# Peptides against a protein of PDB entry 2N1D, part 54

Target 1, 169 residues: chain A of PDB entry 2N1D
Amino acid sequence: EVKVKIPEELKPWLVDDWDLITRQKQLFYLPAKKNVDSILEDYANYKKSRGNTDNKEYAVNEVVAGIKEYFNVMLGTQLLYKFERPQYAEILADHPDAPMSQVYGAPHLLRLFVRIGAMLAYTPLDEKSLALLLNYLHDFLKYLAKNSATLFSASDYEVAPPEYHRKAV

## One batch from the design tools (peptide; aimed at target 1 K11 W18 V114)

Design b1_p30_4_s3 (made by RFdiffusion4, then SolubleMPNN; from b1_p30_4, 14 letters changed)
Fold by OpenDDE base, seed 2:
Structure b1_p30_4_s3 (fold): chain B 169 residues (1-169), chain A 30 residues (1-30)
Amino acid sequence: as target 1 above (169 residues)
Amino acid sequence: SERLEESRERIEKEGWEKLLEEILASLLSD
């Protein structure tokens, strides 16, 4: 198993996100004010602004592309709590051609990293490539932690209406 | 925030590994 460590700063948010949805029966407001695509773009630009070489820039772009791909593949089947599934169905109906990285935001992106490790264990990467990828994933998580005050807020959630509860178990 | 502080306290009380497993189980739940 590949283990991806979550920064200490982000652990409380994962718990709060989990509580808001599963126990408080709230939903993250969609489409996100700041979507996954935007977050990843900001990260890439952040890395570039630090004076990275062309090779490092290439690596960052590859990592960003990989994270986006994994997110878009996994969101609907791996990164949603049961209570969120009706909302996801509505999103698919309203935005059939949009990748989920353009709809969802930081909380769901963070959830990816509690699941991605298991997926990477089955990815055909050599040991050196996997180590490099893990380093960048941890680097990205550090970036999320650094910007957590602007990326994560309970005010981005809202209580689901009664009619939603009828279709959500 | 107050909610984040409560979450921090919960992590300290119950342990991150346990809570992570519960989160993962919730994500896998139908």
Scores: peptide ipSAE 0.734, ipTM 0.958, DockQ to the pose 0.661
OpenDDE base, seeds 1, 3, 4, 5: peptide ipSAE 0.730, 0.727, 0.725, 0.730; ipTM 0.955, 0.956, 0.954, 0.955

Design b1_p30_4_s4 (made by RFdiffusion4, then SolubleMPNN; from b1_p30_4, 12 letters changed)
Fold by OpenDDE base, seed 4:
Structure b1_p30_4_s4 (fold): chain B 169 residues (1-169), chain A 30 residues (1-30)
Amino acid sequence: as target 1 above (169 residues)
Amino acid sequence: SSRLERSKELIKEKGEEALLEEILAALLSD
């Protein structure tokens, strides 16, 4: 198993996210006001502003593309709680061709890093490539932690209506 | 923190889905 460490600053949020969905029966507002695509773009721009060379910028862009791809592949099958399934079905019906990185936001993106380690263990990457990827994933997580006050908020969730509860049983 | 420890206990008690178990594992990985 490939280990991806979650920053201590973000661990409480994973619990709060779980609580909002499963215990308080709330849903993350969709489409997200700040979607995964925009978060990744902000990260790339942040790295660029730090004075990276052209080669480093290229590497960041590839990592961003990779994270986006993994998110879009894993969201529907790996990153949702049972209570969120009807919402996901509605999104697919309304936007069948839209990548989920344009719909979902920071909380679901963070969930990716809880599950991605197991997936990477089965990915045909050589040792050097895997190490490099892990370094960038941890760097991105540090970025999320640094910006957690603006990226993660309970106000982005809303109470599910009674009719939704009937669909979620 | 005490809050985090209480949350871990709650997840152990309420965690039924695979995602919850993985979150617990992440919390305990340190």
Scores: peptide ipSAE 0.201, ipTM 0.713, DockQ to the pose 0.132
OpenDDE base, seeds 1, 2, 3, 5: peptide ipSAE 0.174, 0.145, 0.134, 0.068; ipTM 0.662, 0.654, 0.634, 0.585

Design b1_p30_5 (made by RFdiffusion4)
Pose (drawn by RFdiffusion4):
Structure b1_p30_5 (pose): chain A 169 residues (1-169), chain P 30 residues (1-30)
Amino acid sequence: as target 1 above (169 residues)
Amino acid sequence: DPEVDLFNSSLPPITEEDIEKLKELTEKYL
């Protein structure tokens, strides 16, 4: 199976997010302003601002779109805990206009790369095509971890009260 | 990686439909 090193700079964050959901019994029931699509655009324009190009412009642009669709096909199914089901239906009902790639903010973005390595093990391309994919994915994760101090806000996870757990049972 | 395994252990399993959807997107971007 494909062995992909998830950024060790973001591993404490991954454990922190998991710790909040499971151990701390905290849930993320609110729309974040710092959202995945905004970070995707930020990274997409970042590569352009350093070196204005045509050939790499659409490359970064569609790869970002790829992360967007990849996130959309996994967010509510493969990147979600069973305890987040209540908040999912809640946020989806309260804010049916807002995309999930926006409301769940940056903490839920890291989950994509965790699960995408497993699913891409069942769809094995050659090392070279996969290398270009992992190249840009790791490049994004490098930038992601670089700005992660003002990027991730796991502090918005609030402990789910017993009345709220009634929606999980 | 135990941290990744720990995280994935709390998630739902991967289905054939999920793999098909991902394959379709991979083909689109190739």

Design b1_p30_5_s1 (made by RFdiffusion4, then SolubleMPNN; from b1_p30_5, 10 letters changed)
Fold by OpenDDE base, seed 4:
Structure b1_p30_5_s1 (fold): chain B 169 residues (1-169), chain A 30 residues (1-30)
Amino acid sequence: as target 1 above (169 residues)
Amino acid sequence: DPVVEEYLSNLPPITQEDIEKLKELLDKLL
């Protein structure tokens, strides 16, 4: 069994995010003021500033690239609540060639890590490779938790207009 | 974890296509 542990500091946000969208019928403001690309860039710079060796810096860059691509591939099919689907469709129509990592932000990025554990159980990764990946994922999650006050806020959401409700039901 | 489980229950299920996409990414990363 593959388990990606979500930091306790971020679990309340998962609940709040869910509540804002599904109960309060709000939407995350798009394009994000701070998108996934920028969050990953900040993480990479943070790791590099900690005095890592060249090899460690290379590894961080590869992990960032992997997370970015993973997010871009998984967002549309795995990371959206039903209420968010019309918004996603509009984004695709208006920006068909834009990677979603340039549009979405921290809340949706966090959702990626909730899903990945179950998906990793079906991968052919050996124990060594899996352990390495898990270490990177947990390190990034720790970074998100440390910076949660600046990355996650209910003020980044807005009430969906009445015409949106008709499309979402 | 009940919080994680509640979240997952509101998202679409994992598909084989999604798993294959992840495998491709992991092959490049590791």
Scores: peptide ipSAE 0.224, ipTM 0.796, DockQ to the pose 0.776
OpenDDE base, seeds 1, 2, 3, 5: peptide ipSAE 0.200, 0.197, 0.209, 0.205; ipTM 0.784, 0.784, 0.786, 0.788

Design b1_p30_5_s2 (made by RFdiffusion4, then SolubleMPNN; from b1_p30_5, 12 letters changed)
Fold by OpenDDE base, seed 5:
Structure b1_p30_5_s2 (fold): chain B 169 residues (1-169), chain A 30 residues (1-30)
Amino acid sequence: as target 1 above (169 residues)
Amino acid sequence: DPVVEEYLSNLSPITQEDIEKLKKLLDKLL
């Protein structure tokens, strides 16, 4: 199995996210104030501002594109708790053609990196390409950790209304 | 990691279909 290390700074947030949804029966407010597209764009711009070469910039753009598409493919099937399923169904009904990277935010994006290691183990990537990809994934996670105070907040969640609870049973 | 394991236990299992979708994406982008 390919191991993707989650920064220690973000592990407590995974617990808080789980607690807010599963135990406190709250929902992340959608559409996100800062969606996945915006987060990835900020990361790419951050890398550009660091004075990377054109080749490195190109690699960052490819990684960002890959993360975005992977998120859009995996969100509905792999990244949601059971309690969040009715909300997802409503989003699909209201925004049928919108990619989920334009709807969801940092907490759900972080969930992707918990799963991506196992998924990469089944890909035909050579060792060199895989190592490069992993380096960028860890770099991105480090970026999330550095900006965690801005990206992750319990105030982005709200108590689900009674009518929602009836749908989630 | 116990935190990661606890988190994973609350999510849906990985399916072969999801793996194939990812393979196609990686083939296109990387």
Scores: peptide ipSAE 0.205, ipTM 0.790, DockQ to the pose 0.756
OpenDDE base, seeds 1, 2, 3, 4: peptide ipSAE 0.187, 0.203, 0.202, 0.137; ipTM 0.771, 0.785, 0.791, 0.742

Design b1_p30_5_s3 (made by RFdiffusion4, then SolubleMPNN; from b1_p30_5, 10 letters changed)
Fold by OpenDDE base, seed 4:
Structure b1_p30_5_s3 (fold): chain B 169 residues (1-169), chain A 30 residues (1-30)
Amino acid sequence: as target 1 above (169 residues)
Amino acid sequence: DPVVEEVLSNLPPITQEDIEKLKELLDKLL
């Protein structure tokens, strides 16, 4: 069984994110003030600033690229709660060619890592490749946890208007 | 983890198409 451990610091946010949307009927403000692209860029720069070797820098860049593409592919089909679907449809209609990593932010990026463990269980990755990937993912999650105060905030959500509620039910 | 499981239970189920897309990405990354 493949398990991607979410840092304890981020688990309360997962609950709050779910609660804000599902129970309080709020939506994450889009386009995000700090989108996934910028978060990944900050992470890459952070890793580079730590004095990594050329090989390590290369690996980080590849991981960032992979996470970005994974997010862009999976956002619409795997990372949205039911209440968020009309919002996503509007985004697609207005910006059909825009990558979702330029629209969505940290909360949805975190959901990616909640989902990936189960998805990896269906992949034919060998033990060595899986271990390497997990190390990269956990390292990034640690970064998110370290910067959680600036990345996750309930103020990035807003109450959905009444007309939206009719679309979401 | 109960928190993670609760989130997962409220997300769409995994499809075979999504799994294949992930496999393709992993092949490029690793």
Scores: peptide ipSAE 0.384, ipTM 0.875, DockQ to the pose 0.799
OpenDDE base, seeds 1, 2, 3, 5: peptide ipSAE 0.378, 0.382, 0.378, 0.374; ipTM 0.873, 0.874, 0.872, 0.872

Design b1_p30_5_s4 (made by RFdiffusion4, then SolubleMPNN; from b1_p30_5, 11 letters changed)
Fold by OpenDDE base, seed 4:
Structure b1_p30_5_s4 (fold): chain B 169 residues (1-169), chain A 30 residues (1-30)
Amino acid sequence: as target 1 above (169 residues)
Amino acid sequence: DPVVEEYLSNLPPITQEDIERLKELLDKLL
């Protein structure tokens, strides 16, 4: 089994995110004030500012692109709680050609990394490729943990209106 | 990890289609 370790600093947020949506019936405010695209861009710029070589910069760009595409593919099918489905449907109707990385934010991006470990177990990656990927994933997760105070906040959620509840049941 | 397991229990299961999409992305990245 392939294990992607979630930093201890982010585990409490996973609980809070789940609680806000499932128990308190709140929704993450969309479109996100800080979307996935911007988070990945900030990460790339952060890595570049650390004095990386040209080869390292190239690798970071490819990783960012990969994470973005992975998020856009997986969001609708793997990263949403049941209560969030009507909201997602509305987003698709209003923005049919927009990538979800421009709509959703940090909480949903974090969910991607919780799921990827199990999925990687079914991929035909050799040990070298898998190790390289895992290193990048963990590096990005460390970045999220370091910036968690600015990326994750309950104030980014809002109580769903009564008409939404009728759609979500 | 109990926190991760609880989270996963509230999401839809992984499908073979999801895995194939991931494989395609990984082929481009690695």
Scores: peptide ipSAE 0.213, ipTM 0.792, DockQ to the pose 0.795
OpenDDE base, seeds 1, 2, 3, 5: peptide ipSAE 0.193, 0.198, 0.032, 0.205; ipTM 0.779, 0.783, 0.599, 0.787

Design b1_p30_6 (made by RFdiffusion4)
Pose (drawn by RFdiffusion4):
Structure b1_p30_6 (pose): chain A 169 residues (1-169), chain P 30 residues (1-30)
Amino acid sequence: as target 1 above (169 residues)
Amino acid sequence: SELLEKLKEKAEEFGEVDFNDVVEEYLEKE
């Protein structure tokens, strides 16, 4: 199976997010302003601002769109805990206009790369095509971890009260 | 596009997955 090193800079954050959901019994039931699409656009424009190009412009653009669609096909199914089902239906009902790539903010973005390595093990391309994919994915994760101090806000996870657990049972 | 189609097929095949198991499997491998 494909061995992909998830950024060890973000490993404490991954455990932190998991710790909040499971151990701390905290849930993320609110729309974040710092959302995945905005970070995607930020990274997409970042590569352009350092070196204005046409050839790499659409490359970063569509790869970012790839992450967007990849995230959309996994967010509510593969990147979600069973305990987040109540908040999912809640946020989806309260804010049916807002995309999930926006409301769940940056903490849920890291989950995509954790699962996508597993699913891409069942769809094995050659090392070279996978290398270019992982290249840009790791490049994004490098930038992601670089600005992660003002990027992730796991502090928005609030402990789910017993009345709220009634929606999980 | 081809990759996205394959992923959609796999997403349908696997259905809903508890992410807790994914994190635990990942940490065990590390």

Design b1_p30_6_s1 (made by RFdiffusion4, then SolubleMPNN; from b1_p30_6, 8 letters changed)
Fold by OpenDDE base, seed 4:
Structure b1_p30_6_s1 (fold): chain B 169 residues (1-169), chain A 30 residues (1-30)
Amino acid sequence: as target 1 above (169 residues)
Amino acid sequence: SELLERLREEVERLGEVDFGDVVEEYLAKE
């Protein structure tokens, strides 16, 4: 198993996210006020502002692109609670060609990093490449932790309406 | 990229999961 360490500051949010969805029967408001694309763009700009070299800037862009692509591949089947399935189906029906990184936000993005370690365990990466990737992922997670107050909030969720509850039984 | 293609293949192999099971397992190992 490939270990991706979630910062201690964000672990409580994983529990809160779980509680909001599974116990309180709430849904993250979609489309997200701040979607995954925007979060990744902010991260890239943050890294660029730190005085990176051309090569480092290129690396950041590649990491951002990779995270976006991974998210879009994994969201539908790997990152959703059962309760969120009807919502996802509605999103697909309304926006069949839209990447999910333009629809979903920080909570679902964080879920990617819970799952990605297990997924990478089955990918044929050499140890050096894997280590480099993990370093980039952890760096991004640190960024999420630093900005957690603005990225993760229960106020971005809403109680699912009765009509939805009937679909999600 | 090759990595993305391998990831896509693995995602398709695993199929749909309930994230509840995933996060529970993850937190239990930490």
Scores: peptide ipSAE 0.668, ipTM 0.943, DockQ to the pose 0.895
OpenDDE base, seeds 1, 2, 3, 5: peptide ipSAE 0.668, 0.668, 0.668, 0.667; ipTM 0.943, 0.943, 0.943, 0.943

Design b1_p30_6_s2 (made by RFdiffusion4, then SolubleMPNN; from b1_p30_6, 10 letters changed)
Fold by OpenDDE base, seed 4:
Structure b1_p30_6_s2 (fold): chain B 169 residues (1-169), chain A 30 residues (1-30)
Amino acid sequence: as target 1 above (169 residues)
Amino acid sequence: SELLEKLRELVEKEGEVDFGEVIEEYLAEE
């Protein structure tokens, strides 16, 4: 199995996210005030502000593009709690051609890294390529951990209205 | 990329999952 290590600073948030959705019956506010695209852009700019070579900058851009694409592929079927399905259906109906990276934010992006390890275990990647990818993913996760105070907040969630509950059950 | 295409195929094959089960499995392994 491919293991993607979540920083210890972010593990409590995974529990909080779970609690907010499944127990408190809240929904992440959509469209996100800070969407996945913007988070990845900030990360890329952060890396560029560091002493990077052209090759390193290229690698960062490719990683950002990859994470974005992986997120967009996996969000709908792999990263949602059952309670979030009606919300997702509404988003698809209203924005059928919009990439989900423009709609969803940091909590759902973090969920990607919970799931992606299991998915990568079945992808045809050689050990060297996989190791390189994992290094980039871990670097990005460290960035998320460093900026967790601004990226992850319960205030970005809201209590689902009664009408929503009828759709979700 | 080739990896992305393979990921797409895998996701389609896997189908819809409840992230609740995913997160519980992940945390149990930690």
Scores: peptide ipSAE 0.655, ipTM 0.937, DockQ to the pose 0.865
OpenDDE base, seeds 1, 2, 3, 5: peptide ipSAE 0.653, 0.652, 0.653, 0.649; ipTM 0.937, 0.936, 0.936, 0.936

Design b1_p30_6_s3 (made by RFdiffusion4, then SolubleMPNN; from b1_p30_6, 9 letters changed)
Fold by OpenDDE base, seed 4:
Structure b1_p30_6_s3 (fold): chain B 169 residues (1-169), chain A 30 residues (1-30)
Amino acid sequence: as target 1 above (169 residues)
Amino acid sequence: SELLEKLKKLVEELGEVDFSEVVEKYLAEE
């Protein structure tokens, strides 16, 4: 089994995210003001500004691309609460060709890292490649934790209207 | 990429999940 550790600073947010949606019946505002693509771009630029070599920059870009791809593949079926399904269906119907990394934001991106460990256990990666990937994933998570004040906020959620409740529950 | 295609197939095989079960399990194990 592959273990991806969420920083302690971000674990409370996972609880808040869960509470906002499942108990308070709120939805993350879509399209996100700051989408996953933008967050990953900021991370890549952050790493470049730290004086990395060309080879390190290449590695970061590949990791960013990988995270984006994983997110886009997993969002619809692996990262949503049941209450969010009608919202996702509406987004998919209105924007069938748009990658979800351009629609969703930080909270859903963080959910990826809750699930990705179990997924990686079934991926055809050798131990060396997996270890390298895990190092980058943890580095990215540290970045999210460092910027959590600007990336994660309950104000990015809104109360679902009564019409939505009838579709979701 | 080949890895991406394999991931897509894996996700399809796993099917749809409710993230409630995922996050609750994750937090319980940590």
Scores: peptide ipSAE 0.653, ipTM 0.939, DockQ to the pose 0.784
OpenDDE base, seeds 1, 2, 3, 5: peptide ipSAE 0.646, 0.650, 0.650, 0.648; ipTM 0.938, 0.938, 0.938, 0.938

Design b1_p30_6_s4 (made by RFdiffusion4, then SolubleMPNN; from b1_p30_6, 10 letters changed)
Fold by OpenDDE base, seed 4:
Structure b1_p30_6_s4 (fold): chain B 169 residues (1-169), chain A 30 residues (1-30)
Amino acid sequence: as target 1 above (169 residues)
Amino acid sequence: SSLLEKLRKLVEELGEVDFSEVIEEYLAKE
């Protein structure tokens, strides 16, 4: 089993996110004010500002690109609560060619890291490559934790209208 | 990359999941 450790600072948010969607019947506001693309760009710029070598900078860019692709592949089928399905369907209908990393934000990005460990357990990665990937994922998660006050907020959610409830539940 | 292609195939094979099951399993292990 592949274990991706979520920082303790972010675990309460996973519970809050779960509560907002499944119990309070709220939806994350879409398109996100700060989407996954921008979060990853900020991370890359942050790493560059820390005085990394060219090789390290290249590695960060590759990791960012990887996370983006993983998110885009997994969002629709792996990272949504049942209550969010009608919203996702509407997004796909209105923006069929837009990557979901340009639509969704930090909460859904964090969900990726809850699921990615189990997914990686079934991927044909050698131990060396897996270890390297895990190191980068943990570094990114540490960045999310450091910036959690600006990335995660219940105010980014809104109460779903009655019309939505009828098609969601 | 070949890794991403394999991931896409895996996701396709697993099909749609309700994240409620994922998060509850995660929290139970923590």
Scores: peptide ipSAE 0.671, ipTM 0.940, DockQ to the pose 0.825
OpenDDE base, seeds 1, 2, 3, 5: peptide ipSAE 0.668, 0.670, 0.669, 0.667; ipTM 0.939, 0.940, 0.939, 0.939

Design b1_p30_7 (made by RFdiffusion4)
Pose (drawn by RFdiffusion4):
Structure b1_p30_7 (pose): chain A 169 residues (1-169), chain P 30 residues (1-30)
Amino acid sequence: as target 1 above (169 residues)
Amino acid sequence: PNPFELSEEELEEEVEKAIEDLEESAEELS
């Protein structure tokens, strides 16, 4: 199976997010302003601002769109805990206009890369095509971890009260 | 324990648990 090193800079954050959901019994039931799409656009324009190009412009642009669609096909199914099911229906009902790639903010973005390595093990391309994919994915994760101090806000996870657990049982 | 204060070996064990729980949850929701 494909061995992909998830940024060790973000591993404490991954455990932190998991720790909040499971151990701390905290849930993310609110729309964040610092959302995945905005970070995707930020990274997409970042590569362009350093070196204005046409050939790499659409390359970064569609790869970012690829992450967007990859995230959309996994967010509510593969990147979600069973305890997040109540908050999912809640946010979806309260804010039916807002995309999930926006409301769940940056903490949920890192989950994509965790699961996408496993699913791409069942769809094995050659090392070279996978290398270009992982190249840009790791490049994004490098930038992601670089700005992560003002990027992730796991502190928005609030402990789910017993009345709220009623929606989980 | 605070994940940012964990040793490398401890952090790797916790990462494996976090990934396993996420996978199990994904299977149950699917």

Design b1_p30_7_s1 (made by RFdiffusion4, then SolubleMPNN; from b1_p30_7, 13 letters changed)
Fold by OpenDDE base, seed 4:
Structure b1_p30_7_s1 (fold): chain B 169 residues (1-169), chain A 30 residues (1-30)
Amino acid sequence: as target 1 above (169 residues)
Amino acid sequence: MNPFELSEEELEARFAEAVAALAADAAELS
């Protein structure tokens, strides 16, 4: 199995996220104030601002596109706690044509990197391609860690209304 | 709960638990 290392700075956020959703019965506010598309765009711009060559910029853009694609594919079935399923169903009903990267934000994006390792283990990528991808994924995670104070906040969650609990399991 | 005040050992344990819980919930849909 491919293992993606989560920066130590981000592990507390995953713990808090888990606690907020599963024990405190809160939900991340949707649509996100800063969605996954925006976060990825900021990362790409950050990398470009550091004076990367055209080839490096191209690679970053491809990685961003890949992360976005994986997120959109995996969100509904791989990145949600059970308590969040009714919220997701409502989002799909209200926005059937919207990619989830335009709806969800940093916490769910971070969850991707917890789950993507197992997914990558079943990809037909050769060893070199996989290594390059992993390097960029780790680079992106380091970016998230560097900007964690801005990207992650418990104030982005809110207590689910009583009506929601009737839908949740 | 303030995960930033946990010891390193406690944080790793809670992190592992969170990861496992997410994986378990996902497995229900697969």
Scores: peptide ipSAE 0.614, ipTM 0.907, DockQ to the pose 0.865
OpenDDE base, seeds 1, 2, 3, 5: peptide ipSAE 0.607, 0.609, 0.610, 0.611; ipTM 0.902, 0.906, 0.904, 0.906

Design b1_p30_7_s2 (made by RFdiffusion4, then SolubleMPNN; from b1_p30_7, 15 letters changed)
Fold by OpenDDE base, seed 4:
Structure b1_p30_7_s2 (fold): chain B 169 residues (1-169), chain A 30 residues (1-30)
Amino acid sequence: as target 1 above (169 residues)
Amino acid sequence: MDPFKLSKEELDKRVKEAIAGLEADAAALS
């Protein structure tokens, strides 16, 4: 199996996210104040500002596009806890044509990286291409770790209303 | 819960539990 290493700085956020949703019965506020599209755009701009060549810039753009695509494909079926499914259904009903990368934010994006490894294991990529992709994914995770103070906050979650609990059962 | 106060060993354990939860919930949809 392809292993994606999660930076130590982000591990606490995975735990907090899990606890907030499954134990405290809270929901991430949607639409996100800073959505996945915005986070990826900031990363791309950050990489470009560090003196990258045209070729490196192209590679970053491809990685960003890939992450966005995987996120949009996997969010509904792979990246949600059971308690979040009614919320997701409401989002789909209200915004049927909106990509989830425009709705969800950093916590759900981070969840992608704990699940994407298994998916990549079944992707027909040669060893060199896979290694390169993994390097970029780890680089992006380092970026998230560096900016974790602004990207991850428990204040972005809120207690689900009583009527929601009935729908989630 | 404050995960920043956890030991590395306990933190890693909790991370595995969180991941397992996601995997289980995802598998239930298949």
Scores: peptide ipSAE 0.458, ipTM 0.869, DockQ to the pose 0.840
OpenDDE base, seeds 1, 2, 3, 5: peptide ipSAE 0.455, 0.449, 0.451, 0.454; ipTM 0.867, 0.861, 0.864, 0.863; seed 3 fails the geometry check

Design b1_p30_7_s3 (made by RFdiffusion4, then SolubleMPNN; from b1_p30_7, 9 letters changed)
Fold by OpenDDE base, seed 4:
Structure b1_p30_7_s3 (fold): chain B 169 residues (1-169), chain A 30 residues (1-30)
Amino acid sequence: as target 1 above (169 residues)
Amino acid sequence: MDPFKLSEEELNERVEEAIEALERDAEELS
């Protein structure tokens, strides 16, 4: 099994996110003020500004593209708590052709990394490619951790209205 | 020391609970 290590700085957020949704019955505000596309773009620009070699820049772009693709594929079926399903259904109805990376934000992106390991286990990547990918995924997670104060906030969640609760039952 | 701060072990346990909950919810769609 492929396991992606979550930085210690982000572990409390995973717990808070879980609590906000499942116990406090809140929803992440959608569309996200800062969506996954934007976060990935910021990361790519951050890496570029660090003066990386051409090869490193290329690798970062490929990783960003990969993360985006995995997120868009996995969001609806793998990255949502049950309580979030009605919200997702509404998003799909209103924006059927929009990639979820343009709708969802940092909390759901972080959830990807606790689930992506299982998906990576079934990829046709060889051991070397997988190791390289994992290194970049961890690098990205470190970036999220460094910027966690601006990316993760309970204020981005809101109490679900009574009408929503009826749909979520 | 923050008396309300979870230990590393407790935090890891809560993380696992969150992950397991997410996995269970995802499994319903499988």
Scores: peptide ipSAE 0.612, ipTM 0.889, DockQ to the pose 0.543
OpenDDE base, seeds 1, 2, 3, 5: peptide ipSAE 0.603, 0.599, 0.601, 0.612; ipTM 0.894, 0.893, 0.892, 0.890

